# Peptides against a protein of PDB entry 7BDX, part 42

Target 1, 212 residues: chain A of PDB entry 7BDX
Amino acid sequence: EMGAAACTLLWGVSSSEEVVKAILGGDKALKFFSITGQTMESFVKSLDGDVQELDSDESQFVFALAGIVTNVAAIACGREFLVNSSRVLLDTILQLLGDLKPGQCTKLKVLMLMSLYNVSINLKGLKYISESPGFIPLLWWLLSDPDAEVCLHVLRLVQSVVLEPEVFSKSASEFRSSLPLQRILAMSKSRNPRLQTAAQELLEDLRTLEHN

## One batch from the design tools (peptide; aimed at target 1 A74 L111 I121)

Design b2_p16_7 (made by RFdiffusion4)
Pose (drawn by RFdiffusion4):
Structure b2_p16_7 (pose): chain A 212 residues (1-212), chain B 210 residues (1-210), chain P 16 residues (1-16)
Amino acid sequence: as target 1 above (212 residues)
Amino acid sequence: EMGAAACTLLWGVSSSEEVVKAILGGDKALKFFSITGQTMESFVKSLDGDVQELDSDESQFVFALAGIVTNVAAIACGREFLVNSSRVLLDTILQLLGDLKPGQCTKLKVLMLMSLYNVSINLKGLKYISESPGFIPLLWWLLSDPDAEVCLHVLRLVQSVVLEPEVFSKSASEFRSSLPLQRILAMSKSRNPRLQTAAQELLEDLRTLE
Amino acid sequence: AALAKETAAEIANLMD
């Protein structure tokens, strides 16, 4: 209970750039981010499906962990630190997104997809994520999730890699062969404006790159 | 005059999340949200055989109080703090909406309805408001108000209550059937565009979940 | 800075 309360407080204060700089400055953050991935992996493996039932100081603990990782990656030196020091944590995030079934732990997936988008803002972070093993199959599969907030953050991540045609050129062929053009087109007609324009903007960039 | 000027200044700066977080600790020593409800209750009681005066020092004081409550509830930890600590203030807001006759204190009713909408964004806040005494009769009473802005913010709150699970097993199925569908339909053909669109949106949501 | 504030707000709303 005490461990989760401290992680929740750290999640709250981690929204500040001044606090994020202080976390990376203290010589204990490396251990914190290594054991964070282990705790997130342990939490996901412990779930035999079901849902989560807002596990008392268990789910709040991993949500605080994913929330901290997201708030750290939201700061320039935070996403820089993560791609240099905590590349194993990025591997764990990408692995846990594929390991989590559609509709299972939706809040954890959005927090994790938000952190991957933030890390992709760093040039090396974009290279590391896009060159990870089944990255493209993972993207199109996360789009098969019924939750609209998960689809929105998958489209934002796809738009981020698509916005760097150099990195996008390495993952060619499968971007044309396997992309769920029909699902992205359906998302360009959603009554939710943020999801609708995210898919509309991604479609504009996808059609423009195939011709230019 | 001085009290209202300081409250208006606080309403201006309360649009910041940093300021809202700073306000939530101050409620301990000086019961800011406890005495806010008393001041709002005292103001409406003082309008015995009369309606609003406006441009007054007293009118802008309670507008600033309701505006501050709204700007606090607009921040996630603000609406979380209100539903945990300031449930009496939420009672007062819901009570004063029913106590106010139609056409009386229109700007105050809109600000108060905006704060309830914001608190309803929080899961416990939605339960607390929808399970409050006389809540459905209050929605009907507020929709009988001639002012379009008040009707708009009632429809926006009703839409917030209609969306999300609320157990869904006839707990929310009866809430939808018990609404003034005729008045919502009349407001869907309204000459006020903002009101017409809110009633239209609500009607779509009522039909979607039927 | 703006990004951090936006991300934090989205998370807070998500986790409400």

Design b2_p16_7_s1 (made by RFdiffusion4, then SolubleMPNN; from b2_p16_7, 9 letters changed)
Fold by OpenDDE base, seed 1:
Structure b2_p16_7_s1 (fold): chain B 212 residues (1-212), chain C 212 residues (1-212), chain A 16 residues (1-16)
Amino acid sequence: as target 1 above (212 residues)
Amino acid sequence: as target 1 above (212 residues)
Amino acid sequence: SERAKETARELEELLS
């Protein structure tokens, strides 16, 4: 209980850039982010196919951790820190996104995808994520999720790859050969306006790349 | 482990006034400080006369909690919050200071005394603390501690009472009748310069009150 | 185009 409460407060205050800088300026940051990855991994491994108790202290704690990572990645120095000093955490997030089944731990998936998207704002971060083994299959696995919010954040991450020529050129062949075009087209007709817009924008970006 | 790491980061960033305001501005503050008191109490009750493992995750967690309370009390709005909305926490800190034996949990005692001192900067806080049952006996109990840092912070809290006429007048008779004058005089000869100065200043303040 | 950064604050409010 107390750990979840403290971590939730830390999540809330980490929305401030100055707080992120303060977190990273201490000698404790490395340890914190190392244990963060381990804790998230332990949580996902404990799920054993059961429906996540969304209201548990454990779930709240892990959500707060994922939220902190997201807020850190929202800041330039935070992205640099994650890519330079906490690569294991990024690897863990990618692994956990692969380990979770469609519809499983939806809120956690959204937070983790938001963190990866923020990391992808940095070219070095985008390179690191996109060069991870199985990254393209992972995107399509995640896009098969029935949840519109999960799919939205996957589409945004895909768009980050597509909009960076240096990154997209390296994966273009695999990307084009495996692209779930029909799924993305279906999302462009979604009743969810955010998902609809994201799918339409991605389709426009892809069309632009085919004509060049 | 993760809880201690998160709480330690929260402690570090709580040195900022803006972070304290952010902590207090959320609907989670009340729950956090309620659980804080309970956690500190549970920790002290678990000690069963054993020497505190200073390096344990549990100890680190409780130190961070006490540090957060201290940093919150350093800010005007934080003092107001503690005195208005978290009186149980203040009562808990006073109780725990009474429950701990001389020399037991020195670092925790120092942090708790620092928090009470910060609360005492506010007249309403000083009134609340000084009107607590057994407060004067508690001060003398704490002043019997062999640790110079504990004694220093006790003397500072005593000075806060002495320097506030509205507060001191209510307890003056009990204070004068029970004052461990010889102990304070001995501290005024301490080799510790901070303790020596604090004891000398308090003796000067007391002399001034006797001549008026 | 400068990609907009995401904060998890809105999700915190939804999860609390």
Scores: peptide ipSAE 0.029, ipTM 0.828, DockQ to the pose 0.145
OpenDDE base, seeds 2, 3, 4, 5: peptide ipSAE 0.027, 0.027, 0.029, 0.029; ipTM 0.823, 0.824, 0.829, 0.826; seeds 2, 3, 4 fail the geometry check

Design b2_p16_7_s2 (made by RFdiffusion4, then SolubleMPNN; from b2_p16_7, 12 letters changed)
Fold by OpenDDE base, seed 3:
Structure b2_p16_7_s2 (fold): chain B 212 residues (1-212), chain C 212 residues (1-212), chain A 16 residues (1-16)
Amino acid sequence: as target 1 above (212 residues)
Amino acid sequence: as target 1 above (212 residues)
Amino acid sequence: SERARRVAREQEELLS
């Protein structure tokens, strides 16, 4: 209980750039983010057995960890740190996104996708994520999720790839051959305005790429 | 392990006034400080059985909690919050300082005494602490500690009482009748310069009060 | 720039 409460407070204060700098300026950051990945992995592996109540202290703890990673990745120095010094954590997040079933742990998936999106703002981060084994299949696996927020953040991550020619060119063939176009078209008609807009924008970006 | 790491990071960043404001500006502060007291109490109660390795994750976790309280109390808004909304935590800290034996959990005692000293900077806080049952006996119990840092922080807290006439007048009779003068005189000859100075200053303050 | 759009979206990714 106390751990979850403390970690949740750390999540809240990590929304500040100065707090992110303070976290990273300490000698404990590397260890913290290493254990973060391990903890998230252990949590996801535990989901197959007991129906972990989504509101458990353990769940809240892991949500806070994912939130902290997202907030760190939202700041330039945080992205640099993650991409340079915490690649194992990024690998873990990618792995866990693949391990979770459609509809499973929606909130955690959203937070992890947000963290990856933030990392993708850095070209080095985008390159690292996009060159990860199974990245394109993972995107489509995640896009099969029934949750609109999950799908929204997947589309945003896809857009980050599509909008970077240096990255997109490396995977363009695989991307085009596997693109779930009908699914994206369906999302462009979503009642969720954010999802609708994201799908429309991505379709426009893709059309622009087909003409070039 | 992860809880201790997260809490230790929170301790580190709580050295910032802005972080203290962020902690207190959230809707989670009350719950956090409530659980903090309970956690510290549970830890101290567990010490009688197993020789808890001082370097355990649990010990580090509790040290971080005490550190957070100290940092919160170091800021004006933090003192106001503690004195107005977390009095139970202050009671718990006072209790735990009484429950610990001389020489036991020195680091924790130092942190808790530092938190109480910081709270004592606020007149309302000083009044609350000094009016707590057994406060004067507690000071002398703590001053019997063989550790110079513990004794230093006790002397500083005693000085806070002595320097506030409105507070000192309420307990002056009890204070004078029970004052371990020989112990304080011995501390004024300490090889620890901070302890030596604190004891000398307190003796000077006490002499000034005897003449008034 | 595309990067500028990404950076603008970063502020939306700060969570509490």
Scores: peptide ipSAE 0.025, ipTM 0.808, DockQ to the pose 0.044
OpenDDE base, seeds 1, 2, 4, 5: peptide ipSAE 0.024, 0.022, 0.023, 0.024; ipTM 0.805, 0.805, 0.807, 0.805

Design b2_p16_7_s3 (made by RFdiffusion4, then SolubleMPNN; from b2_p16_7, 11 letters changed)
Fold by OpenDDE base, seed 4:
Structure b2_p16_7_s3 (fold): chain B 212 residues (1-212), chain C 212 residues (1-212), chain A 16 residues (1-16)
Amino acid sequence: as target 1 above (212 residues)
Amino acid sequence: as target 1 above (212 residues)
Amino acid sequence: SERAREVAREQEELLS
């Protein structure tokens, strides 16, 4: 209980750039993010047996951790820190996104995808994530999720790759050969306006790349 | 481990007034401070049996909690919040300071005393604390601590009472009759310069009150 | 184009 409450407050205040700088300016940031990855992994591994109630203190704790990572990644110095000093956490997030089944832990997936999207704003971060083994298959796996918010954040991460020629060129062949075009086309007709727009924009970006 | 790490980061960032405002501006502050009191109490109750290693995750967690309370109490709106909405926490801190033996949990005592001192900066806070049952005996009990930092922060809290005529007048008889004058005089000769100065200043303040 | 950063807000918990 107390840990979840403290972590939730830390998540809330981490929306401030100054708080992110303060978190990173201390000597404890490295340890914190190391344990964060382990804690998130332990939580996901515990899901295979018990229907953990979504409102459990444990779930709230892990959501807050993912939220903190997202908020840190929202800041330029935070992205630099994560890519330089917390690569294991990034690897863990990618792994967990692969380990979670479609429809499982939707909120956690959204937060993790938001964190990766934020990391992808930095070219160094985008390179690191996109060069991860199985990254492209992972995107398509995640895009099979029934949740519109998960799919939205996957599409945004896909767009981050597509909009960076230096990154996209390295994986363009695999990307083109495996692209779930029918799925993306279906999303462009979603009743969720955010998902609809994101899918439409990505389709336009992809068409632009085919003509170049 | 993770809870202690998160709480420690929250403690660090709570040194900012803006962070304190953010903590209090959320709907979760009440619950957080409620659980804080319970957690601190549970920790202190667990000490009677096991020599809990000072470097335990549990100890670090409780130190961080006390640090957060101190930092919140350092801000005017934080003091107002604690006195209005978290009186149980203040009562718990007073109780725990009484329950801890001389020389036991020195660091925690210091942090708790710092929090009470900060609360005492506000007249409403000072009134609330000073009107607590057994407050004056508690001060003298705490002043028997062998630790100079504990004694320093006790003397500062005593000074907060002495410097406020509206508060001191209500307890002046009990205060004068029970004052450990020889102990304070001994502290005025301490090798710790901070303790020495605080004891000397308090003795001067007390002399001023005797002549009025 | 500078891509907009995402800030995870606690209030999104109310939508679940």
Scores: peptide ipSAE 0.169, ipTM 0.845, DockQ to the pose 0.099
OpenDDE base, seeds 1, 2, 3, 5: peptide ipSAE 0.163, 0.150, 0.161, 0.077; ipTM 0.845, 0.844, 0.845, 0.842; seeds 1, 2, 5 fail the geometry check

Design b2_p16_7_s4 (made by RFdiffusion4, then SolubleMPNN; from b2_p16_7, 9 letters changed)
Fold by OpenDDE base, seed 5:
Structure b2_p16_7_s4 (fold): chain B 212 residues (1-212), chain C 212 residues (1-212), chain A 16 residues (1-16)
Amino acid sequence: as target 1 above (212 residues)
Amino acid sequence: as target 1 above (212 residues)
Amino acid sequence: SERAKETAREMEELLS
């Protein structure tokens, strides 16, 4: 209870750039983000495959942690810190996204995907996550999720790869050969306007790359 | 571990007025400070009388909580919040200071005393804590502590009472009759320069009140 | 860059 409450407050205030700088300027940041990854990993490993995300202190605690990581990654110095000093946390997030089944821990998936998206704003961050073993299969696995918000954030991350030629060129063959085009086309017809738009934009970006 | 790490980060950033405002501007502040009091109370109740403050995750967690309360009380809006909306927390701090033996949980005592001192900067806060049952006996109990920093912060809190005529007049008889004058005189000869100065200043303030 | 940062603040409000 108290840990979750403190972590939730820290999440709320971490939306400020000055708070992110204060967190990172201390000698405690490295330890904090190391333990963050371990805590999230322990949570996911404790989940039974059929248990949906419960409104528990543990769940809220892990959401707050993922939210903090996201807010840190929203800031330039935070991205630099994660990419240079907390790569294990990024590896953990990628692993956990692969370990979770479709429809499982939807809110956590969204937060983790948002964090990866923010990291992808840095070219070094995008290179790091895209060169992770199994990254492309992971994207398609996540895109099989029934949740529209999960799919939206996956599409945004895919777009980050597609829009960066230096990254896309390294995986273009695998990307094209495995692309779930029918799934993305189905999303372009979604009743969710954000998902619909993201899918349409990605399809346009992909078409542009095929003509070049 | 993770809860203590998150709480410690929150403590560090709570030194900023903007962070305090952000904490208090949310709907989570009331719940957080309620649970804070309960958590500190549970910690103190779990301590055996002879166990010194151990370097444990639980200890660090409670220190961070007390530090957060202190930093909140350092800000005008934070004092107003505590005095108006979290009086139970102030009652808990007063209770816990009474429950702890001399030499026990020295760091926690210092943080709690610092929080009460900060609250005492607000006249309404000073009135509230000084009108607490057993407040004057509590001050003298705390002043029997062998630790110079505990004694220093007690003397500063006593000075806050002495310097406020509206508060001091209500308890002047009890205060004068129970004053551990010999103890304060001994502190005025301390090798600790901060304790020495605080004791001398208080003795001067008390002499001024006897001549009026 | 067409890539805009995301904050988890809105998610916190949805989770509260």
Scores: peptide ipSAE 0.050, ipTM 0.836, DockQ to the pose 0.145
OpenDDE base, seeds 1, 2, 3, 4: peptide ipSAE 0.046, 0.044, 0.041, 0.043; ipTM 0.835, 0.835, 0.835, 0.836

Design b2_p16_8 (made by RFdiffusion4)
Pose (drawn by RFdiffusion4):
Structure b2_p16_8 (pose): chain A 212 residues (1-212), chain B 210 residues (1-210), chain P 16 residues (1-16)
Amino acid sequence: as target 1 above (212 residues)
Amino acid sequence: EMGAAACTLLWGVSSSEEVVKAILGGDKALKFFSITGQTMESFVKSLDGDVQELDSDESQFVFALAGIVTNVAAIACGREFLVNSSRVLLDTILQLLGDLKPGQCTKLKVLMLMSLYNVSINLKGLKYISESPGFIPLLWWLLSDPDAEVCLHVLRLVQSVVLEPEVFSKSASEFRSSLPLQRILAMSKSRNPRLQTAAQELLEDLRTLE
Amino acid sequence: ALVEENITRSQEIRYE
């Protein structure tokens, strides 16, 4: 209970750039981010499906962990630190997104997809994520999730890699062969404007790159 | 005069999340949200045989109080704090909406309805408001108001209550059937565009979940 | 802008 309370407080204060700089400056953050991935992996493996039932100081603990990782990656030196020091944590995030079934732990998936988008803002972070093993199959599969907030964050991540045609050119062929053009087109007609324009903007960029 | 000027200044700065977080600790020593409800209750009681005066120092004081409550509830930890600590203030807001006759204190009713919408974004806040005494009769009473802006914010609150699970097993199935569907339909053909669109949106949501 | 939204959304999820 005490462990989760401290992680929740740290999640709250981690929204500040001044606090994020202080976390990376203290010589204990490396251990914190290594054991964070282990705790997130342990939490996901412990779930035999079901849902989560807002596990008392268990789910709040991992949510605080993913929330902190997201808030750190939201700061320039935070996403710089993560791609240099905590590449194993990025591997764990990408692995846990594929390991989590559609509709299972939706809040954890959005926090994790938000952090991957943030890390992709860093040039090396974009290279690391896009060059990870089944990255493209993972993207199109996360789009098969019924939750609209998960689909929105997948489209925002796809748009981020698509916005760097150099990195996009390495993962060619499968981007044209396997992309769920029909699902992205359906998302360009959603009554939710943020999801609708995200898919509309991604479609504009996808059609423009195939011709230019 | 001085009290209203300081409250208006606080209403201006309360649009910042950093300021809202700073306000939530101050409620301990000086019961800011506890005495806010008393001041709002005292103001409406003082309008015995009369309606609003506006441009007054007293009118802008309560407007600033309701505006601050709304700007606090607009921040996630603000609406979380209100539903945990300031449930009496939420009671007062819901009570004063019913106590205010139609056409009386229109700007105050809109600001109060905006704060209830914001608190409803929080899961416990939604339960607290929808499970409050006389809540459905209050929605009907507020929709009988001639002012379009008040009707718009009632429809926005009703839309917020209609969306999300609320157990869904006839707990929300009866809430939808008990609404003034005729008045919502009349407001869907309204000459006020903002009101017409809110009633249209709400009607789509009522039909979607039928 | 989106970064700010992500921070805000992260904070919102905390209070859910």

Design b2_p16_8_s1 (made by RFdiffusion4, then SolubleMPNN; from b2_p16_8, 10 letters changed)
Fold by OpenDDE base, seed 4:
Structure b2_p16_8_s1 (fold): chain B 212 residues (1-212), chain C 212 residues (1-212), chain A 16 residues (1-16)
Amino acid sequence: as target 1 above (212 residues)
Amino acid sequence: as target 1 above (212 residues)
Amino acid sequence: SSIKENIRKTEELGYE
């Protein structure tokens, strides 16, 4: 209980850039993000047996951790820190996104995808994530999620790759050969306006790349 | 481990007034400070049996909690919040300061005393604390601590009472009759310069009150 | 400089 409460408060205040700088400026950031990855992994591994109630203190704790990572990744120095000093956490997030079943832990998936998207704003972060083994298959796996918010954030991460020629060129062949075009086309007709727009924009970006 | 790490980061960032405002501006502050008191109490109750290693995750967690309370109490709106909405926490801190043996949990005592001192900067906070049952005996009990930092922060809290005529007048008889004058005089000769100064200043303040 | 950073940089905050 107390850990979840403290972590939730830390999540809320981490929306401030100054707080992110304070978190990273201390000698404790490395340990914190190391344990964060382990805690998130332990939580996901515990899901295979018990229908853990979504409103548990444990779930709230992990959501807050993912939220903190997202808020840190929203700041330029936070992205640099994560890519330089917390690669294991990024690898863990990618792994967990693969380990979670479609429709499982939607809120956590959204937060993790938001964090990876934020990391992908930095070219160094985008390179690191996109060079991860199985990254492209992971994107398509995640895009099979029934949740519109999960799919939205997957499309945004796909767009991050597509909009960076230096990154996209390395994976263009695999990307083109495996692209779930029919799924993306279906999303461009979603009733969710954010998902619809993101899918439409990605389709336009992909068409631009086919003509180049 | 993760809870202690998160709480430690929250402690560090709570040194900012803006972070304190953010903590208090949310709907979660009440619950957080409620659980804080319970957690601190549970920790102190667990000490009677096991020599809990001072470097335990549990100890670090409780130190961080006490540090957060101190940082919140350092801000005017934080003092107002604690006195209005977290009186149970203040009562718990007073209780725990009484329950801890001399020389036991020195760092925690210092943080708790710092928090109470900060609360005492506000007249409303000072009134609330000083009107607590057994407050004066508690001060003298704490002043028997062998630790100079504990004694320093006790003397500062005593000074907060002495410097406020509206508060001191209510307890002046009990205060004068029970004052450990020889102990304070001994502290005025301490090799710790902060303790020496605080004891000397308090003796001067007391002399001023005897002449009025 | 990343084309994304220059053209479509949209940071996301994790909201409670």
Scores: peptide ipSAE 0.053, ipTM 0.832, DockQ to the pose 0.079
OpenDDE base, seeds 1, 2, 3, 5: peptide ipSAE 0.035, 0.046, 0.049, 0.157; ipTM 0.827, 0.829, 0.829, 0.832; seeds 2, 5 fail the geometry check

Design b2_p16_8_s2 (made by RFdiffusion4, then SolubleMPNN; from b2_p16_8, 11 letters changed)
Fold by OpenDDE base, seed 3:
Structure b2_p16_8_s2 (fold): chain B 212 residues (1-212), chain C 212 residues (1-212), chain A 16 residues (1-16)
Amino acid sequence: as target 1 above (212 residues)
Amino acid sequence: as target 1 above (212 residues)
Amino acid sequence: DDIKENIKETERLGYE
């Protein structure tokens, strides 16, 4: 109980840039983010199938941790820290996104995807994520999710790759050969306006890349 | 492990006024401070005699909680919140200070006393604390502590009472009749300069009150 | 270095 409450407050206040700087300015940041990755991994491994008690203290704690990572990654110095000093955490997030089935732990997936998206704003972060083993298959695995929010954040991450020529060129062949075009086209007709727009924009970006 | 780490970070960042405002601006503050009191109480009740593992995750967690309360009380809006909305927490802190023996949980005592001192800066807080049952006996119980830092913070809290005529007048008879004058005089000769100064100042304040 | 700050919106989360 108390751990989840404290961590949730830390999540909330970490939405401020000054708080992120304070977290990182301390001598405890490295240890904290190391334990964060381990805790998230332990939680995902403890899940009995597709059933998750979303309202449990443990779930709330892990959500708060993922939220903190997202908020840290939302700030330039936070991105720099994660990319330089907490790569194991990024690896863990990528791993856990692969370990979760479509429809499983939707809220956690969204938070982890948001964190990766924020990291992708840093060129070094984008390179690190996109060069991770199985990254492209992971994107398509995640895009098979029935949840519109999961799919939205996947499409945004895909767009981050597509909009960076230096990154996209390294994976362009694999990307083009495996692209779930019919799925993206279906999303471009979604009733969810955010998902619809993201899918349309990505399709436009992809068309531009095919003509260049 | 993770709970203590997260709470320790929250403690660190709560040294900022803006973070205190963010903590209090959320809808979770009341619950958090309620659970904080319960957690501190449970910890103190779990102590097997005078032996405390100060380096345990549990101890670190409780220290961080007490530190957060201190930092919240260091800010005007935080004092207002504690005095208006978290009186049970203040009652708990007073209770726990009474339950701890001289020399037991010294670091926790210091943090709790610091929080009460900060609350005493608010007139309503000072009134609330000083009107608590057994407050004067509690001060003398705490002043019997062998630790100079505990004694220092007790003397500072005593001074906060003495310097507020509206508060002191209500308890002046009990205060004068029970004052451990010899103990305070001994502290005025301490090798600890902070303790020495605090004891000297209090003796001067008391002399001024006897002449008025 | 950050890429295209004008195009990529960062996600910041409060209490959920």
Scores: peptide ipSAE 0.047, ipTM 0.850, DockQ to the pose 0.106
OpenDDE base, seeds 1, 2, 4, 5: peptide ipSAE 0.046, 0.043, 0.047, 0.044; ipTM 0.851, 0.849, 0.851, 0.851

